# Ledger of designs, part 57: peptides against a protein of PDB entry 4GMN

Target 1, 375 residues: chain A of PDB entry 4GMN
Amino acid sequence: RYANITLLALVTLASIGTDFQETLVKGNQGSRESPISAADEEWNGFDDADGDAMDVDQKSSSGEDQEEDYEEIDVKEDDEDDDDDSITSEMQADMERVVGADGTDDGDLEDLPTLRELIQTAVPQLIRLSNLPIDSDESLTIQSHALSALNNISWTISCLEFANGENANIHNAWYPTAKKIWRKTILPILEADSADLKLATQVTSLAWAVARVLHGETPTDGNPHRKFISLYHSSKQQAGGNSNSIEEPEDPFQGLGVKCIGVVGSLAHDPAPIEVNREVGVFLVTLLRQSNNVPPAEIVEALNQLFDIYGDEELACDKEVFWKDGFLKHLEEFLPKMRTLTKGIDKRTQPELRTRADEALLNLGRFVQYKKKHA

## One batch from the design tools (peptide; made by RFdiffusion4, then SolubleMPNN)

Design b1_p12_2_s1 (from b1_p12_2, 5 letters changed)
Fold by OpenDDE base, seed 2:
Structure b1_p12_2_s1 (fold): chain B 375 residues (1-375), chain A 12 residues (1-12)
Amino acid sequence: as target 1 above (375 residues)
Amino acid sequence: FNIPPPPPDLLP
């Protein structure tokens, strides 16, 4: 009885998350569908109507020469004391404390009561249910449904714009909760070393949704990027051995490999440690070099992650990783391979994959040109 | 799990 009520509640929460995501996606598509369909009215030529030159007599008002006495401010050359910008261990500890202070600034969600109840009431219960001891098929079913509900809520929130202080109230309410999902749900499941590919796919999807909001501020405890890289390689070894047991998802972007790339890419953004960024960057560039054995959807995702991570030249990872490790050469050498790969995708059978590959190819050309100009 | 070493041409 209690298990069936819990399952019904979890299915309902997962449905609410999906319905809200579909509404946001339709809203964002509706804002990008500016009515282009009305502007194809034939631009009939401007007739040359002869409008009269009105002669506005601007009176020459006399400038009085006020001799402003420029007092010669004697700029003393004060000596450049080399202030050793040694980030004091106190500033580093304060940065770690500000990053590690879960400032429980529960963002003001008074105007969003449904979202408030999802974040403050439902998500803590879903975290609890995802951490129950697995001792039965019923407990495994409860965990799977709790992960599905967390995934749908997290993906929905990750589709909101948070740039330029947009949705700051939602961001501030979600941020500490996202860190709690990471530490209490994602990490324990990754550490349990389960051979269950379904569970691995669910937790990796949730991890990607969470990391799309937290980026480089995602908790680095236990080097989670290495766990997802290891999971990527393990998934490829299993797929190669038993062609009959993993129904490849109908959507190539729902594959475990794509999800692993999306997680590690998101984890490598600023302010991630340079070593985390380097390990992820090297992994992504390695996929491009090995592209003959990599699904096209994973190549598209790896390219998008590389553009997002290394698109800003002001970031430490540009100098310390992108340029130092010679990534530009690998991207340039990959251009002809990407053109061949993209042309090999059938537009009729895989229209979305072809569109995203055409976009990634265009962006790769632009990105290589951009980086060559700034070399 | 061992991360495979980076390819030798991606090592500095």
Scores: peptide ipSAE 0.018, ipTM 0.618, DockQ to the pose 0.024
Fold by OpenDDE base, seed 1:
Structure b1_p12_2_s1 (fold): chain B 375 residues (1-375), chain A 12 residues (1-12)
Amino acid sequence: as target 1 above (375 residues)
Amino acid sequence: FNIPPPPPDLLP
């Protein structure tokens, strides 16, 4: 009886976390002409000061108008107003305030009551539930649902802009809680030598969401980057041996490999220790060198992480890792392989993966050109 | 998972 009430509450908290994310995505689509896919910081690392537009004079050859008479199938959009009554008017009003908030206030969530209750009341309980002794299938189920709820909340918060002091109130409220999730939930589960790949995937997803906000300020205790790198390698060894592999997620970006890359990439940002940055950077560059055996989505993620980590030349990691360890050469040598990889993705069967790969290829070309100007 | 150290072949 109490277990079922706890499970229902955890499912509800996981739903609320998703509904917040959906509302954030809908709100952002109204303000920006380009849908920010839930993972794309547009790599803003280039001030395009040098407008040498190569005028590629592509002569448009006029092909003749064949008027194909498309019969207007009057699809009555039955506006089934699926009043998705999941989004409370209070939650919607909080998300509208988050999207519109010029970040002027010192970490008070007075104007964001739903988000405040999620961070201050719900998350501490979820952390407690994720740390229960696993003595039964019921306790394992409670842990899994608590991790799912923490994941959804953490992902939603990680989709907020925090650059330039935007959403500073939310960042300041979340930051100490994110560190608690890391220390109390993520690290203990990573130290518990579980063979459960489902649990590992849940914890890695949560770790990515948390690390997207904490970056290099993520607690380095116990070298968590090495744990995720090794989880990556262990996941690949299992996929090659047993035909009873966990069904690869239908979405290639939801794979454990992508999640491991996203975590370690996020952990390697400034002010991460240079040795942590080096170990991660070397791991990512090695994936590119071994790209013939790496899923395209993992290559896309590894590239994005490399751009984000090494986009700023003023950072100590640029000199002490990127240049010192000769990463530019590996990126240049990878550019023709990336073109081949991207062209090999069918736009009809994997449109998202193709779009993300086309973007990553474009950014790789730009990044290599930028780094060559600063060599 | 006895996490093997990253393979030494990851050096550039």
Scores: peptide ipSAE 0.016, ipTM 0.605, DockQ to the pose 0.026
Fold by OpenDDE base, seed 3:
Structure b1_p12_2_s1 (fold): chain B 375 residues (1-375), chain A 12 residues (1-12)
Amino acid sequence: as target 1 above (375 residues)
Amino acid sequence: FNIPPPPPDLLP
């Protein structure tokens, strides 16, 4: 009874986190349509060419009437309109305020009551539930649902813009909570060294969402970047040995390898220690060198992380890692391989992967040209 | 986990 109520509450919190994310993604796509002025290009109509009516002859082949009496099973589609109108009017109003809030300097979430209660009341309970002693299948289920709810909330918050002081009130409220999730939920589970790939995938997804906000300010206690690099390599060794046991996620970007790359990339941003940045940068460039044996989605993610980490020439990591360790040469040598890899992706079967690979290839060409001008 | 040795430093 109490378990079912707790599970229902955790599922509801996870749903709220997802619906919030979908609304933010739709809102942020609308803001990038800068009105490209419809220049009035008068597309002059193409001319009248005479369609000669060739009579294709109606050959009447009389194939026989086998009346197989398929009983219409009247499946009453009970349209259970699961109008899961889970989006409360208060949550929608908080969303509209977050999308519309040019940064009012008030570091209080007074105007965002739903988000305030999620951060201040729900997340501390989810952290507590994720840290319960695992002594039963019920405690494992509660942990998994608590991690899912933390993941969805953390991903949603990570979709907000925090550059240039945007959403500073939300950032200031989330930042200490994100550090608590890292220290109290993520690190203890990573230190338990569990062979559970499902748990490892959930924790790595949560770690990526948290690290997308904290970047190089993510707690460096116990060198977590090395744990995620080790997890990446261990996941590849397991997949190579038993081809039958890991359902590869249908989405190539939901793989544990991509998630590990996303975490370590985010951890390597300024102001990360130069040693952490170097170890991650070397890992990412090594994936590009070994690209023949690396899934295309992991190559796309590794490139995006390299662009974000080394895009600014004023950062210490540009001089002390990018230039010093010769990364430009490796990126330039990878350009023809990336063109071949991208062309090898079928647009019909993997349209998203192809689109993201075409973008990453374009950005790689621009990035190499940028770095060559600033050499 | 046997942490495999870090990949050899990218030679410049």
Scores: peptide ipSAE 0.016, ipTM 0.629, DockQ to the pose 0.024
Fold by OpenDDE base, seed 5:
Structure b1_p12_2_s1 (fold): chain B 375 residues (1-375), chain A 12 residues (1-12)
Amino acid sequence: as target 1 above (375 residues)
Amino acid sequence: FNIPPPPPDLLP
């Protein structure tokens, strides 16, 4: 009885976390037509305002009108009005406030009661449940559901903008809780060194969501970046041995390899220790050099993380790692490989992966050009 | 620049 109520509550909290994420994504999409996944900060480059528009005379080659008769596939919109009544009216009202907040109000979480209760009441209980002694299949199930709920809540919060002091009230409320999740949930599970790939994937997903907010301020106790690098390598060794046992996730960006890259990338941001930044930067650049044996989604994620980590020339890691370790040369040498990789992705079968690879290729070109001007 | 191999896993 109590177990079933606890499981139902955990499933409900995980649902609330997902529905909250979807509402944030939909709210952000109302301003830009392209479904930028919450990881696609398009590195717009530095707007060099002084770029003389070289008129590339697009010679209009008049190619002949082949009237290909597009059979109008009558897509019956089955309006399955799945009234996804999952979003509570209180949660929707909190979301509308978060999305509509021009980020200047140092407002307390008093105006965000649902989010307040998630952070202050639910998350501390989820942390407690994730730390139960594993002595039964029931305790494993409770841990898995508690991790799922923590993951969904943490991902949702990581989709909020915190740059320039935006959502500072939410950031200030979440930051100590995120550190508590890291120290009380993530680190103990990483230290237990479990061979359970499902648990490893759940913890790595949660670690990424938490690290996307904490960045280089993530607790460095026990060198967690090395644990995630080791987990990355271990996951590849297992995939190479038994082609039948790891269901590659249908979404290539949900893979354990991508999640490991996302975690270690986020951990390497300023103000991370230069040694941590260097070890991660070397790992990421090594993936690009070995790209023939690396899934395209992991290459996309590794590029995005490299742009985010080394985009700012004022950061200590730019001078002490990027330039000192000669990363520019490796990125330049990777450009033709990235073009080949991106062109090898079928737009029909993997449209998202192709879009994100085209963007990462564009950004790589811009990033290399930028770094050459600042050399 | 030869990226040094990752430090060998310090097996405990």
Scores: peptide ipSAE 0.010, ipTM 0.557, DockQ to the pose 0.031

Design b1_p12_2_s2 (from b1_p12_2, 5 letters changed)
Fold by OpenDDE base, seed 5:
Structure b1_p12_2_s2 (fold): chain B 375 residues (1-375), chain A 12 residues (1-12)
Amino acid sequence: as target 1 above (375 residues)
Amino acid sequence: FNIPPPPPVLLP
């Protein structure tokens, strides 16, 4: 009875986290429909801001009218009005305030009561539940649901812009809690000698969401980047041995390999220790060199992480790692391979993967040109 | 996670 109530509460908290994330993603997509006038602005780097994918000037090549008879696939909208009443009116009001805040209002968490209760009341309990002794299938189930709820809340918060002091109230409230999740949930699970790939995937997803906000300020205790690099390699060894047991996630970007890359990339951002940055940068560049044996989604993620880490020339890692270790040459040598890889992705069967690969290829070209100008 | 420490990536 108590277990079922706890599980229901954990599922509800996980749902709340997802619905909030979906609304933030939809809000950020709606703001991008402003036609950025094609100003010939010279690309000067990547900021940690949610990448303004510079407008691909779709030069309208007037290709001739082939009347392909689109058979109207009568998709019966089965209006299963599953009134997913998952979003409380208070949560919706908090979401509307977070999405609609043009970054000028120093809105206190007092104006975000649901988000406040998630951070201050729910998350500390989820951390406690994720740290229960594993002695039963019930305790494993509680841990898994607590990790899922922590993941969804952490991902939602990681979709907020924090650049230039935006959402500073939320950042300031989340930052100590994120460090607590890292130290109390993530590190103990990473130190536990589990062979559970499901648990590994859950903790790695949570670690990525937390590291997307903490970046190089993520606690370096016990060299967590090496643990995630090591997890990456172990995941590949297991996939190569038993063709039957890892259901490749339907979404290529939900793979454990992508999540490991996302974590270690985020951990390597400034102000990460230069040694941590170097080890991660070398790992990422090594993936590009070995790209023939690496899933395309992991290559896309490794490129994005390399752009974010080394996009600013004023950072210590640019001089002490990027230039010193000769990363530019490896990126230049990878350009023709990336073009081949991207062209090999079927637009019909994997449209998202193809779009993100086309973007990463474009950005790689720009990044290489930028770095050559600043050499 | 009995993950052996990654072999030191020899920088080229």
Scores: peptide ipSAE 0.018, ipTM 0.650, DockQ to the pose 0.025
Fold by OpenDDE base, seed 1:
Structure b1_p12_2_s2 (fold): chain B 375 residues (1-375), chain A 12 residues (1-12)
Amino acid sequence: as target 1 above (375 residues)
Amino acid sequence: FNIPPPPPVLLP
């Protein structure tokens, strides 16, 4: 009885975390004509000042007017307003305030009561539930649902803009809680000698969401980047040996490999220790060199992480890692391989993966050109 | 999983 109530509450908290994310995505689509997928920070490192793009005047010819009379099938969109009554009026009002907030407040969530209760009341309970002794299938189920709820809440918060002091109130409220999730939930599970790949996937997803906000300020205790790199390699060794591989997620970006890359990339940002940055940067560049045996989605994620980590030349990691360890040469040598990889993705069967690969290829070309100007 | 220490990532 109590377990069923706890499970229902955990499912509800996981739903609320998703519903917030969906509302945030819908709100952002109304304000920007370009659908920013929840992972596209445009690489703002290029000041587009040098507009000398050649005027290629290609005058190609007049093909003829075949009027194919397409019968207008009046598909009555029955707008079944699935009033998905899941989004409370308070939740909607909180998301509208988050999307419109000019970041002026010193970390109080007085204006965001639903988000405040999620961070201050729900998340501390979820951290407690994720740390219960696993002594039964019931306790394992509770842990899994608590991790799912923490994941969804953490992902939603990680989709907020925090650059330039945007959403500073939410950032300031979340930051100590995110560090607590890391230290109390993520690290203990990573230190537990568990063979559970499902649990590893859940904790890695949560770790990515948390690390997307904490970046290089993520606690370095016990070298967590090495644990995720090891998890990446261990996951690849298992997929090759036993046909009882957990079905690769239908979405290639939901794979454990992508999640491991996303975590370690996020952990390597400034102000991460230069040795942590080096170990991660070398890992990511090594994936590009081994790209013939790496899923395309993992290559896309590894590229994006390399751009984010090394996009700023003023950072200590640019001089002490990127230039010192000769990363530019490997990125330049990878450009032809990335073009081949991207062209090999079928737009009809994998449209998202193709779009993300086309973007990553474009950004790789730009990034290599940028770094060559600053060499 | 005794997650083996990551193989020393060969510097490129």
Scores: peptide ipSAE 0.019, ipTM 0.656, DockQ to the pose 0.026
Fold by OpenDDE base, seed 4:
Structure b1_p12_2_s2 (fold): chain B 375 residues (1-375), chain A 12 residues (1-12)
Amino acid sequence: as target 1 above (375 residues)
Amino acid sequence: FNIPPPPPVLLP
């Protein structure tokens, strides 16, 4: 009886998340004037104008050479058993940083009571329900529905514009909750290392939605980019061996491979550690080199992620990864392959995939020309 | 999934 009520509530929350997405998309479509004929605009990179680089005043305290006397630290074996469910000093600093932004837009959702209740009341319950011990088919069903609800809410929020301070109140309310979804839902499920491809697809979809907002500020604990790269490779090995048709999703962009690329691409944005950016960038460029064995939708996503990551020349990753590791050469060598790949997509059977591939091919040409001017 | 360590990504 309680399980059926919980399942109905989870289905209802997942529906509300979808209905909210449809409402936002319809609202934004009313504000998007006609597609600007993107034919004649030079790719100028991403003009992130208002990146107020917090001047971390590195007070170079010239501390004098104190000869630290090596006192023998008597390592007392104090007993390990404190289940310190303590908010880590980093979580407290993250909370203080969200609260310490000048109090004009405190994530106050007074004007958005439904979204406030989704973020503040529903999401914490969904996190708890997604992290329950799996001891029954009923608990597995509850987890799957909780993940679906979290996915729909997170995707809806990730479709909002947050550039130029747009929706700052929503961003500020969501940001700590998104980090909590990452730490308390996504990471534990990835670490539990389940052979369930359905669960892996659900958690990867959620991870992409969360990482589309957090980008390079996504928690790096446990090297999540490597876990998703490895999940990508594992998914390809299974598809080759077992004729147990997990029906390839009718939409090529809903595949686990595309979702893995979307996650790792999002994780590699500034201010991600340069080594994380490098590992992801090399992964994405390697997919382009191996394109004969990669689904076209994954190539399209890998290209878009490469444009987004390396579109700004002022970012440290442009100099330290893109130029240093010679990515331009690989992108230029891929242009004729991308033209062949795109032309091979049947416009009649796969019109969306063809449209997105035609766009990615155009953008690849522009991006290569842009980078050659700035070489 | 015993998520094998990602195969060494071919450095470009």
Scores: peptide ipSAE 0.021, ipTM 0.656, DockQ to the pose 0.026; fails the geometry check
Fold by OpenDDE base, seed 2:
Structure b1_p12_2_s2 (fold): chain B 375 residues (1-375), chain A 12 residues (1-12)
Amino acid sequence: as target 1 above (375 residues)
Amino acid sequence: FNIPPPPPVLLP
């Protein structure tokens, strides 16, 4: 009786998360469906219309010469070369304290009471339910539904724009909760050594949704990027061996491989440690080199992640990883392979995959040209 | 999952 009420509540929370996501996606698509269809109108030529030079005569009013006597303050250049590179243990402790101050600045959600109750009341209960001891099929069902509800909520929030201080109140309310989901739900499940590919797919989907907001600020405890890389490789070994492979999802972008790439890509963004960035970057570039044996959707996701990680030349990862490890050469060598791969996708049977592959191919060409100009 | 150690990512 209690379990059925709990399951109904979890299904209801997962539905609310989905309905909210569909509403936000429709709202954002309504802003991005500025009609790209109007830009194919023919560039008709510059008509040379000769329009007349109007003569406006305006007068030369006299400047009076006030000689303000600025006294030369002889600022002595005292060349004190104090190379005090002492990053004081206090500044490092204050950085650790700013990173470790979960300042519970519960972002003001007074104007968003439903979202407030979802984040502050529902999510903590879902985290608790996802961490129950698994001792029965009933407890496994509760965990799966709790993960589904957390996934739908986290994906919905990850579809909001947070750049330029947009939605800052939602970001501030979600950020500490997202870290709690990561540390309390995602990491324990990744460490629990369960051979359940369904559970692995659910936790990886949730991890991607959370990491799309936290990026390089996602907790690095226990090297989670290596766990997802290992999960990627393990998923490929199982798919090749058993004809009872979990039916590949009808949507190629819902595959466990794509989700693993999306997680590790998101984890590698600034301010991620350079070693985490390098391990992920090398993994992604290795997928491109091995592309003959990689699903097209995983190649599309790996390219998008590489563009997002290495698109900014001011970031330490550009110099320390992209250029040092010679990624440009691998991307340039991949261009003809990507053209062949994209052309091999049937537009009739896989229209979305073809569109996203055409976009990723275009962006790869632009990205290679950009990086060659800044070499 | 005895998540096998990630195969040594062969740096190019």
Scores: peptide ipSAE 0.019, ipTM 0.646, DockQ to the pose 0.025

